# Designs tried in a protein design run: peptides against a protein of PDB entry 7Q4I. Part 27

Target 1, 281 residues: chain A of PDB entry 7Q4I
Amino acid sequence: HENSTIAERLYSEVRVLCWIMTNPSNHQKKARHVKRTWGKRCNKLIFMSSAKDDELDAVALPVGEGRNNLWGKTKEAYKYIYEHHINDADWFLKADDDTYTIVENMRYMLYPYSPETPVYFGCKFKPYVKQGYMSGGAGYVLSREAVRRFVVEALPNPKLCKSDNSGAEDVEIGKCLQNVNVLAGDSRDSNGRGRFFPFVPEHHLIPSHTDKKFWYWQYIFYKTDEGLDCCSDNAISFHYVSPNQMYVLDYLIYHLRPYGIINTPDALPNKLAVGELMPEI

## One batch from the design tools (peptide; made by RFdiffusion4, then SolubleMPNN)

Design b1_p10_5_s1 (from b1_p10_5, 6 letters changed)
Fold by OpenDDE base, seed 4:
Structure b1_p10_5_s1 (fold): chain B 281 residues (1-281), chain A 10 residues (1-10)
Amino acid sequence: as target 1 above (281 residues)
Amino acid sequence: MEYRGRDPPD
């Protein structure tokens, strides 16, 4: 007796294409578990690899493997999306094969925004890019317009976007997007709590899990706390989630219920005009 | 500062 009317509405109105960064060695180890868990809640799910896999729906991009090729793979992935799938969705999520995403919460965050607004969301980091950039591991979501600008305006211009495939992919795409005036949005909820997380829930929820000297605290664009107040009730993503933990999270989020506790969803916000962002907190 | 955003957490 689940009521998913609002979720179904958002599924239709906020279409999300999820592309998963993976490689052939992880097709069975990691990627298939994304497909069997949270990935099934995307409107479209594509695995970006260097080898085709018909069972997984993996695309063979013309790239090499390894950490040093992630930027190249990201560029080719979005080129592929633009060429084949730009009209299949309104929003385009990049996630790793060890990222877990609550797609319904992402749709909720994205609902007020026009996909024609040049914006992208994720866990915003402050170094290297003036407006910030989104953590690659936490996953980041581009509007359709952002994808268009990235592929059509940024990628072809070496002054705007790094042509070499080296570098941190999330930093590099952040630079490119800034250079074409794609805005780095604020993913925080109305209480100022984050939604995209570059680590597992445990690392964010447990106070003093990390030393204050930990790089993360210097990288986060918005100040955040540890503990239960760290994370939105509508959190979107976590990173470094093992295949087994994906199933655990799926169970906890979508199946396990405390009897007698029923949540009522908040009202949807008003839709924004093209180019308009929610006020930053 | 060295970028470690993609490295496993300590």
Scores: peptide ipSAE 0.064, ipTM 0.803, DockQ to the pose 0.724
Fold by OpenDDE base, seed 5:
Structure b1_p10_5_s1 (fold): chain B 281 residues (1-281), chain A 10 residues (1-10)
Amino acid sequence: as target 1 above (281 residues)
Amino acid sequence: MEYRGRDPPD
C-alpha cells in the first residue's frame, strides 16, 4: 500500500508538458520505451520527430534529421508547443529519447516558482553563455513565460536568436533565452547537490570514474562531487539511459522498497512571487 | 559505461 497524496497534488498544481526529441528510426527502438516508463508521469507527452506516428504520439516537424539539425528541431518544437499547447501546462521539459526523468522530483523543485517567472532549469554549464546554459542531454525545463519569450521575442529577431539551424542546440537556446532575460536557475537541492545529470547514475556515483581532464569538469557551472554526495536524494534526470535501463530504473524507484524504512517527505516551501527566485546555495 | 560527449558544442 502506498500513499501518493502529495504527489497527486503536485501533479495537478505543477503541470508539466514533456517533449521528447527523437527521429523516425528511434520511434520503436527508444521513444516507445520513454512512453512506457517515465513519460507516462508527465501531464502531457509529445514526441518531436520528422515523421508522424499516431501510436507514439509523434509530431512531424518540418526539419531534417541528424545532429546538425537539432537546433532547428528545437526551434520548431517550441513553436509547435506555443501554438498548440502553451496553456496545457505550466512547465515545459525538453528531454532526449535516452533521458530518464523522475517527474515527481521535478515538480517538487518547481513548486515554489511561478510559471510566469521567466526562468529555466537543468544541468547548468558555464562556457559560451554568461549566465550559463543547460545541458541538452540532461534535459531542461522552461516556464510558460520562458517559452513565450523564446518563441515570440527571441526567435523572430536574428540579433537575439540564431536564424540558421546549425550549432549546438543547448548553447543556442541558452544564448536566445539570455537575450530575452530568461534566467538560468539553480536546480541544486538545499544541500547543494545536483538534480539534473548529463550521464547515467553510475558515472556520477563512482568516485574517479572519469579523468579530471574530462570536459565535464570544465563545463559544470557549480562545484560538484563524485560518490554518494554527487546527487540529490530528489534527483530529476539522467542521460544515456538505455531502453532496458529505463525499466530497471522504474522498478528500482517506484516498486523496490527496503522493508521497515519509511520516507517522510519534507514540507513544501512557500510559493514565490512572480519574478522571485530561491536563494542560491 | 562510455561517455559520448554530446553536450559540448560541435
Scores: peptide ipSAE 0.063, ipTM 0.802, DockQ to the pose 0.172
Fold by OpenDDE base, seed 1:
Structure b1_p10_5_s1 (fold): chain B 281 residues (1-281), chain A 10 residues (1-10)
Amino acid sequence: as target 1 above (281 residues)
Amino acid sequence: MEYRGRDPPD
């Protein structure tokens, strides 16, 4: 029998609202499978779309579809969250409809932080933004204070945040957040291993899977290696996960067990004060 | 999904 007491405690103390970036053509093909797998472990799950879907719990944002509108959709999504859901959670995760997330591992990472600390986490990239920005595909999570600053302070000011809907979504939110002093946190574990990943597990775990000239190696903020040391034992997310792979991952992570092996969780760290961060490794 | 970030296009 499984003991989930610590996970249940973190579910209550580290409340996560997950919003999923999707579109009407993917409601049935992709988004539904998020809802049936990892999305059910969020405290609140909302699908941000251009069309309403009551079965999916999809919201119709006032934006068009296509790559040129993703930044617009992100702005409207966080405006919607701030207006309707800012007190429903402590942390606010953006994920794509082909991102898989182990929410318990995210709660573990977030546990020491105050939601009133202006911080966000994800897979940090180094170009274009001085402090770095978080990969859109890997998913990124904002504190409640980060959402407040983004919506109330950044979005209304064209000098702080891009007013039009064009541009790379993850870069643009990264610029906006930096301009209102939201800190780009370090999501690595105590061994320096990453937790948020912009590709499927195979691409990170297999040595020499990609050429060293591949853009990812130039973009990653923290130096990382391929292979088994690439990824934390408490990894949080993977991107480009197909609907079928979501069910496989759900089975492997939550059901399949090697008989006779028991994992004992580490003790929870001490909570940080408001504004305090864990030191970077 | 078409993604306009720093990830490869979907």
Scores: peptide ipSAE 0.045, ipTM 0.781, DockQ to the pose 0.245; fails the geometry check
Fold by OpenDDE base, seed 3:
Structure b1_p10_5_s1 (fold): chain B 281 residues (1-281), chain A 10 residues (1-10)
Amino acid sequence: as target 1 above (281 residues)
Amino acid sequence: MEYRGRDPPD
């Protein structure tokens, strides 16, 4: 007896293509479970691999496997998207095959922005890139214009974008995007709470899960807290989510309800002009 | 500082 009218509206108005970073060894172990859970809520879902899989809808990109090839795979993935799917969506999400995404919350965050604004969102890290870059594991979403600039302007120019396939893919795409004036957006909610997370909920929700010397605290772009106030009520993503936990999260988020408690969604914000961002907090 | 990223290799 749920009312999904607003979600259905946003599904049509904020179209999201999700591409999943995977490999042949993970098609059955991980990627399939993305397809059976949160991936079904994307407007378009594509698995980017090195081998084709018709059951999964996996694309064989001309790249090798392993961490040292992730940057190459990301470049080829977005080239593929630009060639075949640039008009199939307004926003283009990269996620790993162990990332869980609440797509409705992402559409809510993206709603005020124009797809023609050169912007991308995710969990922003501060090292290496002046404006910051988005964590690869937490997933990051590019506007259509950002994809165009990345593929058409950045990739063909070795001065703007690394030509070889080595390096940290999230840092490298961050450098490329900065070089073509794609803005690293602020994905935090109005209370300053994060929406994209590079770890499982437990790691963010439990205070003192890691020590203060843990690299994450030095990398995070915005100040953040641990505990219940760590995360937006409209959080978008978590990383290192096992296949089993994806089904658990699907149940908890979309099915399990405390009887007698009804959530009333906030009103949608006003749409921004092309090139305009939400005010800084 | 070491950037570990995702632990399992892709």
Scores: peptide ipSAE 0.078, ipTM 0.802, DockQ to the pose 0.323; fails the geometry check

Design b1_p10_5_s2 (from b1_p10_5, 6 letters changed)
Fold by OpenDDE base, seed 3:
Structure b1_p10_5_s2 (fold): chain B 281 residues (1-281), chain A 10 residues (1-10)
Amino acid sequence: as target 1 above (281 residues)
Amino acid sequence: MEYRGYDPPD
């Protein structure tokens, strides 16, 4: 028997629409497993594809498939969300079909923020964009106001947002969002530990898993360590999670318990005013 | 820098 009272409260107060980047070839192989695991904990779950799938709840966006079309798909996905779903949630998460997300931890991070604050969160990278941008694979979450600014102010202006569909999806949205004064938030916890991760837990938790010259260490915006201190106790996402690993993570996080250990949640922080961010660490 | 950190689903 578990007590989910606070999680249920946050489910109601911090509404999250999750859209999943996928393609027709991955509907059954990957996307279906998102729907059967962590995706069921979103307030709204939509799969963005190039083909409709009624079993998956996939939307056919007017874009081609392939890596060079990801930016185009992201633009069309947020246009679709703005047109059909902007009032269905407060926050709008992009994730890949191999991203695993602990939605309750994301709601906890987002709780103090107003959805009318132009802000977005994720794993912040430092290149290309002055304020940083969020890793595409780790997933990133926009406030309702951020979505509005992106779709209404940025996308229609070629000077603010790239008009063609080529380029690195996460970099391009990062540029667009910066150009409309959407703030790249700090998703780290109060101890300075990251919450959004562009790799599987193993790659972050095992010290010296990667060489010091590995690109990730040059890209990460905030200094981070490897090992057990790499990751928040309230981590939100991991990338490159296989379908089988999603079920394992669901079991480990939501079902498996060490007998006699009871976790007590921290108190919720005070809510921030519109436009206010948490202090930098 | 070479951007190798994103392996998208499509």
Scores: peptide ipSAE 0.046, ipTM 0.778, DockQ to the pose 0.322
Fold by OpenDDE base, seed 2:
Structure b1_p10_5_s2 (fold): chain B 281 residues (1-281), chain A 10 residues (1-10)
Amino acid sequence: as target 1 above (281 residues)
Amino acid sequence: MEYRGYDPPD
């Protein structure tokens, strides 16, 4: 008996195309479970693979498989999106087949932004790219203008974008996007809490006395805490989510409710002009 | 610095 009026409004006003990085061996093992859980809340869902699968809605991209081909697959995926789907959405999310996304929370974050603003969001890392880049595993979302700039301006120019298919996928797209003045946005909430996470909730929520030498602490662009204050109440994504955990998360987020507790959503912020970002927190 | 921030789906 939930009131989803605002969520329905955002579904219409903040259209999201989700493309999922997958491979033929994972169509049934992983990708299918994305489709059956959070992926159904995207305005459009496409699985980017090396083999076509009509049951999954998977596209065969002209790339090889394996870690060394992920950048190639990302380039081909966005080329495909630009050619066939650029007008089907306002925002374009890349996620892995083991990423879980709360799409409503992403729409809430994106609501004030114009899709004509050259911006993208995700879990921002600081190495290799001056403005930062977004973690591939946490998923990252490009505005329509960002996709246009990436495909039309960056990809054709080997000085702006790596022509080879090798390299870290998320770093390479981050370099390309920076080179065409696509801004690496701040996805944190008004309290400074993150929304995109490169690990499962447990990793962030449980203080683990993690060694400060752990790579994540060196890579994270913004300071983050562990524990209950680690994560926004409107968190968007988590990575390394098993197929079974996707169903658990779907149940916990969308079905399980503590009786007698009513959540009242905050008012929507004012919309920004083209090129404007939310103020720094 | 060795990049270890991404584990692709396999």
Scores: peptide ipSAE 0.093, ipTM 0.811, DockQ to the pose 0.393
Fold by OpenDDE base, seed 1:
Structure b1_p10_5_s2 (fold): chain B 281 residues (1-281), chain A 10 residues (1-10)
Amino acid sequence: as target 1 above (281 residues)
Amino acid sequence: MEYRGYDPPD
C-alpha cells in the first residue's frame, strides 16, 4: 500500500555504508538487533569488533576493548573501510550498537551534497575543536572524500592526527578531520531543527527534562530548544536505544499509521557542486 | 560498550 519510489531512488543515488561500533560481548545482546532493524536499510552494513563473527558480519580489528580503545577502533575501522569498501558507498556512517538510525532521512539530508566534497555530518559539539566535532553516540557520517583524507592524509601524520589509541574518540576524529580541511557540516533542517541526537527521543522531546546546567547545553554547537520543536520531522538518529526499543521504533516509524493521514514529501533540493555546502542557518 | 553520548578528553 506504500509508494516508496523516492526512497528507492535515494537508496540507489545516495549509497550509505553503515559501520557499527561493537564488541564481542554485545554481538548477540545488541548488534544482532541493529542488523534485524535499521541496519538492514543501509546499502552495506559492517560490525566493527575485536572478534570475527560470520553470522553477524563482524570484523575483528587489531585493537583491544574498553573505552580507552575506542579511538583506536575508529582509526582501524576507517582504514579497513578505505582498503576494502571505499567504492561500495558514497557516504560512511559510524554508529554505536545502541544507536537507532532512520537511513532514509539521512539520504534526504545528504542528497544535495557530492560525496567528493570533504564534509561530515552529525550532532555538532563546540568544545575542543574550532569548527566543532560530531558526537560519537549520535553517529556521524563522512563523505567518501572525507574518508580518503582521514585515512590517507591525516592518519599517517602524527602532527595532524593522534597516533595513540587513547583519548575521546569523537573529539580526536574531529581534530584529525579539521586538520585535513574536512568541513563539519550543519545537519539541521530548514527550520533549524536537529537531526542527529545523542539521547533517546524522550530526553529531547520532554521540556525541562534536564537541568540547564546539564553538560549537553554547554556542548551543543547550535542553539536548540526542548519539546516538539527540538527535533526535525526528518530526524536521523537517537542514542541509548535499547534492543527492545529498536523494534518499537521500527514498528512506529515503518508500520504504524494513523488512518486517513498521508505524508507528502517535499521536493528534493538542487544538487550542489563539489566543495559547495548548504548555507548555515 | 562503555561509550557515552560524548567522550570528554582527559
Scores: peptide ipSAE 0.059, ipTM 0.771, DockQ to the pose 0.168
Fold by OpenDDE base, seed 5:
Structure b1_p10_5_s2 (fold): chain B 281 residues (1-281), chain A 10 residues (1-10)
Amino acid sequence: as target 1 above (281 residues)
Amino acid sequence: MEYRGYDPPD
């Protein structure tokens, strides 16, 4: 038996629409495994593709396929969300079809924030964008107001948002969001540990897994370490997660328990006013 | 086509 009362409360109060970046060739290979694992814990789950798939709940966006079209697909995805789903959720998560997300932990992080605050969260990188931008692979979550500003204010203006569909998707949306005063939030926990991760848990948990010359260490906005202190106990996302590993993670996180250990959750923080952010650590 | 993780921009 399990007590999920707080999680159920947050499910209703912190509504999350998850959109998954995918393509027709990955509907069966990857996307369906998101739907069968962590995606079922979103309030709304949509797969953004170039072909419709009613079994998957995939939408055919008017875009070409290929890595060079990811920015174009992101723009069309958020346009679609704004037109059809802007009131279906409070927060709007972008993830890849090989991203794994612990949605309950994301709701916990987002709980104090107003969805009318122009803010977004993820794994913050420091280059190219003054306030930073969120790693595309780790996934990033926009408030409802952030989506509105992106679609209504940024996208129609070539001076604020790149009209070309080429470029690094995560950098380009980061530039657009900064230009409409959407704030790049701090997603770290109260101990200063990260919650969104652009690699699998092993890459972050194992010391010296990567050379210190690896680009990631030059890109991270906040100082972080490898090892057990790398990651929040309330971590939200990991990237490069294979379909099989999604089922493993579902088992480990939601089923496997050490007998006799009871995890008591911390109290929820007070809610913030519109426009207010939690203090950075 | 299979989507890859994000690399740093050039």
Scores: peptide ipSAE 0.046, ipTM 0.775, DockQ to the pose 0.146

Design b1_p10_5_s3 (from b1_p10_5, 5 letters changed)
Fold by OpenDDE base, seed 4:
Structure b1_p10_5_s3 (fold): chain B 281 residues (1-281), chain A 10 residues (1-10)
Amino acid sequence: as target 1 above (281 residues)
Amino acid sequence: MKYRGRDPYD
């Protein structure tokens, strides 16, 4: 038997809208599997596409498809959220249709923060943006205030936010958010372990999976190691997760149990004031 | 300048 009392509390107190970056060709191939696995644990789940799909709950944004249009799609997605759903949640997660997210762990990380604090979290990268930006593939979560600032203050001003739809979407939103004083938060746990991951667990857990010249090591904002210490016990996301692996992860995380081992959750931290962040490690 | 913030296989 499970006791989900704390998880249920956080589900109510830390409301998360998850929007999934997808396209019509991936509705059945990828997005559907998000909906059938981790996406069901979001308070609200929306698939942002270029075509409507009532079965998937996909929205047709006025954008083209392809990697070069991801920034345009991100802008339109958040505009759509702001117009229709800004009060439906406290936090707004962007994920790809091959990102797997443990939403309960994200709620735990977000719990102390006010949604009125202009902050966002993810896997922080250091290039291009002074405060850093969050990896697109790992997924990133904006507070309600961050969404408001992005849509209302940044997007309408070409000096603050790129008007063209080209560019790396994660870098561009990072620049926009910095320009409106949305803070790039530290998503690491109290032990300094990451929670958002731009690759599959195997790539982070296995030592020397990549050489030291691999771009990731130059991009990561905080020093990270490979191996068991790479990842928080409360990790939030992994990227490049195949549809089949989503079901595997769902089974491993939510069903498979070692008999006789019981986990006791840590106490929740104190809530922070508006504008206050947890100290960085 | 073209930005490279993610894996090219994303």
Scores: peptide ipSAE 0.042, ipTM 0.777, DockQ to the pose 0.461
Fold by OpenDDE base, seed 3:
Structure b1_p10_5_s3 (fold): chain B 281 residues (1-281), chain A 10 residues (1-10)
Amino acid sequence: as target 1 above (281 residues)
Amino acid sequence: MKYRGRDPYD
């Protein structure tokens, strides 16, 4: 009873490879549930780990586990993608094994952009990197050109990209990408509402009495509101989503329908030229 | 939900 014609078109025209940051201890606990929910909507899904898992389709990267190795894992993941999969997609999403992504909404956001434009999107943070960087937990998506620049131009040069595997993964890739002129895009919708979120929906939708000193408020690049206006109707990602919540979100987003209410999608925007970005709001 | 940090290893 559903018409998915536009979604199917975008699936074909805006190809997304999703790689999931995981570890062997989380293959069954978390990663498997990504594969069984939102990950199945990627054009290609790869789990980046330190151990191979044929059931999960996990790749063993030559990196140790632990927080201090996340940057190393990200570098190796994109090297692997560039070597084996650079032509399998137009856009390359990094997500954690507790990130939930509405891939159709991401394709909608990406549709006007050329994959040859050096750009990446996510939840933009302002510290450490002049143009900003994208939150690791919310997930971030690189264009094919951005991946090329990262792997070919940035990684081999210690002046452009940190050679050590230590450091905040999202900050370090942000520095590298800036150094090769990959633009930190604005993922907000036309109303200025965010699409990538570093927390669960509840934390964004419900006004919290969080301390003004909470790091998130100091890190966000763009002003954000709490409540119903916090989030785009076409939101893309949430973080800290438990395995059970992934199935709940899958049900709510793709299966549960209020009888008698139908949504009409907005018209697709015009495609941009290579190097062109959407106007600032 | 408990804030664990910004990555899966927090």
Scores: peptide ipSAE 0.040, ipTM 0.767, DockQ to the pose 0.157; fails the geometry check
Fold by OpenDDE base, seed 2:
Structure b1_p10_5_s3 (fold): chain B 281 residues (1-281), chain A 10 residues (1-10)
Amino acid sequence: as target 1 above (281 residues)
Amino acid sequence: MKYRGRDPYD
């Protein structure tokens, strides 16, 4: 028997719209597996594509396909969300079709924050953007106010936001958000462990998996360790997760239990006022 | 693994 009362409360109080970056060639190969696994735990799930797919619930955005159009797709996705869904959620998650997300852990992280606070969270990188930007692959979540500022204030102004559709989408949105005073939040837990991860669990959990010269160690905004201490007990996301591994993760996280071990959730933190952030660790 | 974001090698 499982008690999900707190999770159900957070599902109601911390509403999350998840939009998935995908393309027509990945609707069946990848996106449908998101829908069948972690995506079902979002309050609203939308697949942002260049072609409509009624089975998937995919939206055809007016963008081309290819890596050079990801920024364009991100802009159009948030425009679409603002026009049609801005009141359907409090928080708006971008994820790739090979990102796995534990939505309950994200709700837990977001709970103290007001959705009217201009803030966004993810795996924070330090280059290119002074306050940092969030890794595209790890997924990033914007408050409702952040979406409003992005769409209404940033996008229409070429001085604040890149008008061209080219560029690294995560860097470009990071620049735009900074320019409208959306804060790059700290997603680490109380022990300083990360919650959003740009690689699969194995790459973070196994020490010395990567060379010390690996770009990731130069890009991370906050110092992090490898091994079991790499990752929060309430980790939120992993990237480069294959379709098969999504089902494995669903089983491991939501079904597989060691008999006789019961996890007691920590008490919910106090809610913050509008504009307040959690103290930095 | 190629980072889908800004490839630091670009």
Scores: peptide ipSAE 0.042, ipTM 0.783, DockQ to the pose 0.149
Fold by OpenDDE base, seed 5:
Structure b1_p10_5_s3 (fold): chain B 281 residues (1-281), chain A 10 residues (1-10)
Amino acid sequence: as target 1 above (281 residues)
Amino acid sequence: MKYRGRDPYD
């Protein structure tokens, strides 16, 4: 009863490896629910932890746990991906174990780009990094070339990439990527609406949820509003999604349908050359 | 939670 021909085409042409940031205490509480919901729609799904878990398919990285080790875990995760999985996908998504992702919408955004273009996408923040950096919680996706540059060029050089494991992981990877000329892309749709979100849908959709002094409004790279105009109809991610809400979102997005309404997808854009970005909005 | 209710980097 469903035509998924275009989605299947993009699944084949825009291959995505998703790695999930987790820890042993969250394997059962959070990570397994990612695996049982949106993680199924990745071409490859890996959980990055400090302990191996055969039920979850978690990798034990040589790092400690805690907030001060998240940067270390991110570095080791991408090293692991580069060594074992760099040719298994075209794009490499980092997400938290409480991030929800609509992978089909991400493939749609990524379709025109070459994976050999040094670029990455997410919810862009403006502090600390000149070109901006992508919010860790909203999830961010690197091209294959971006991963190569990060692991091969940035990580081995302490002048380009922080050698210790402390610091905000999303800021630190943003600094490293900038230093090897990986571009911080614009993930907004053709209407200028965002696709990656660092909070739950309710926090973005409901006007006046926060005051203008809330840090988020000072951090966001592109001007944005609250309400329905906040978010693309092809939104990609939300953060702080509880395990229960992941199943709710799966139902709402992939199962619940208003009878008699059929959405026809827009035509795919032309593919870009290597190194080319979409025009500014 | 990293960002809820506070600046994640303060």
Scores: peptide ipSAE 0.039, ipTM 0.776, DockQ to the pose 0.193

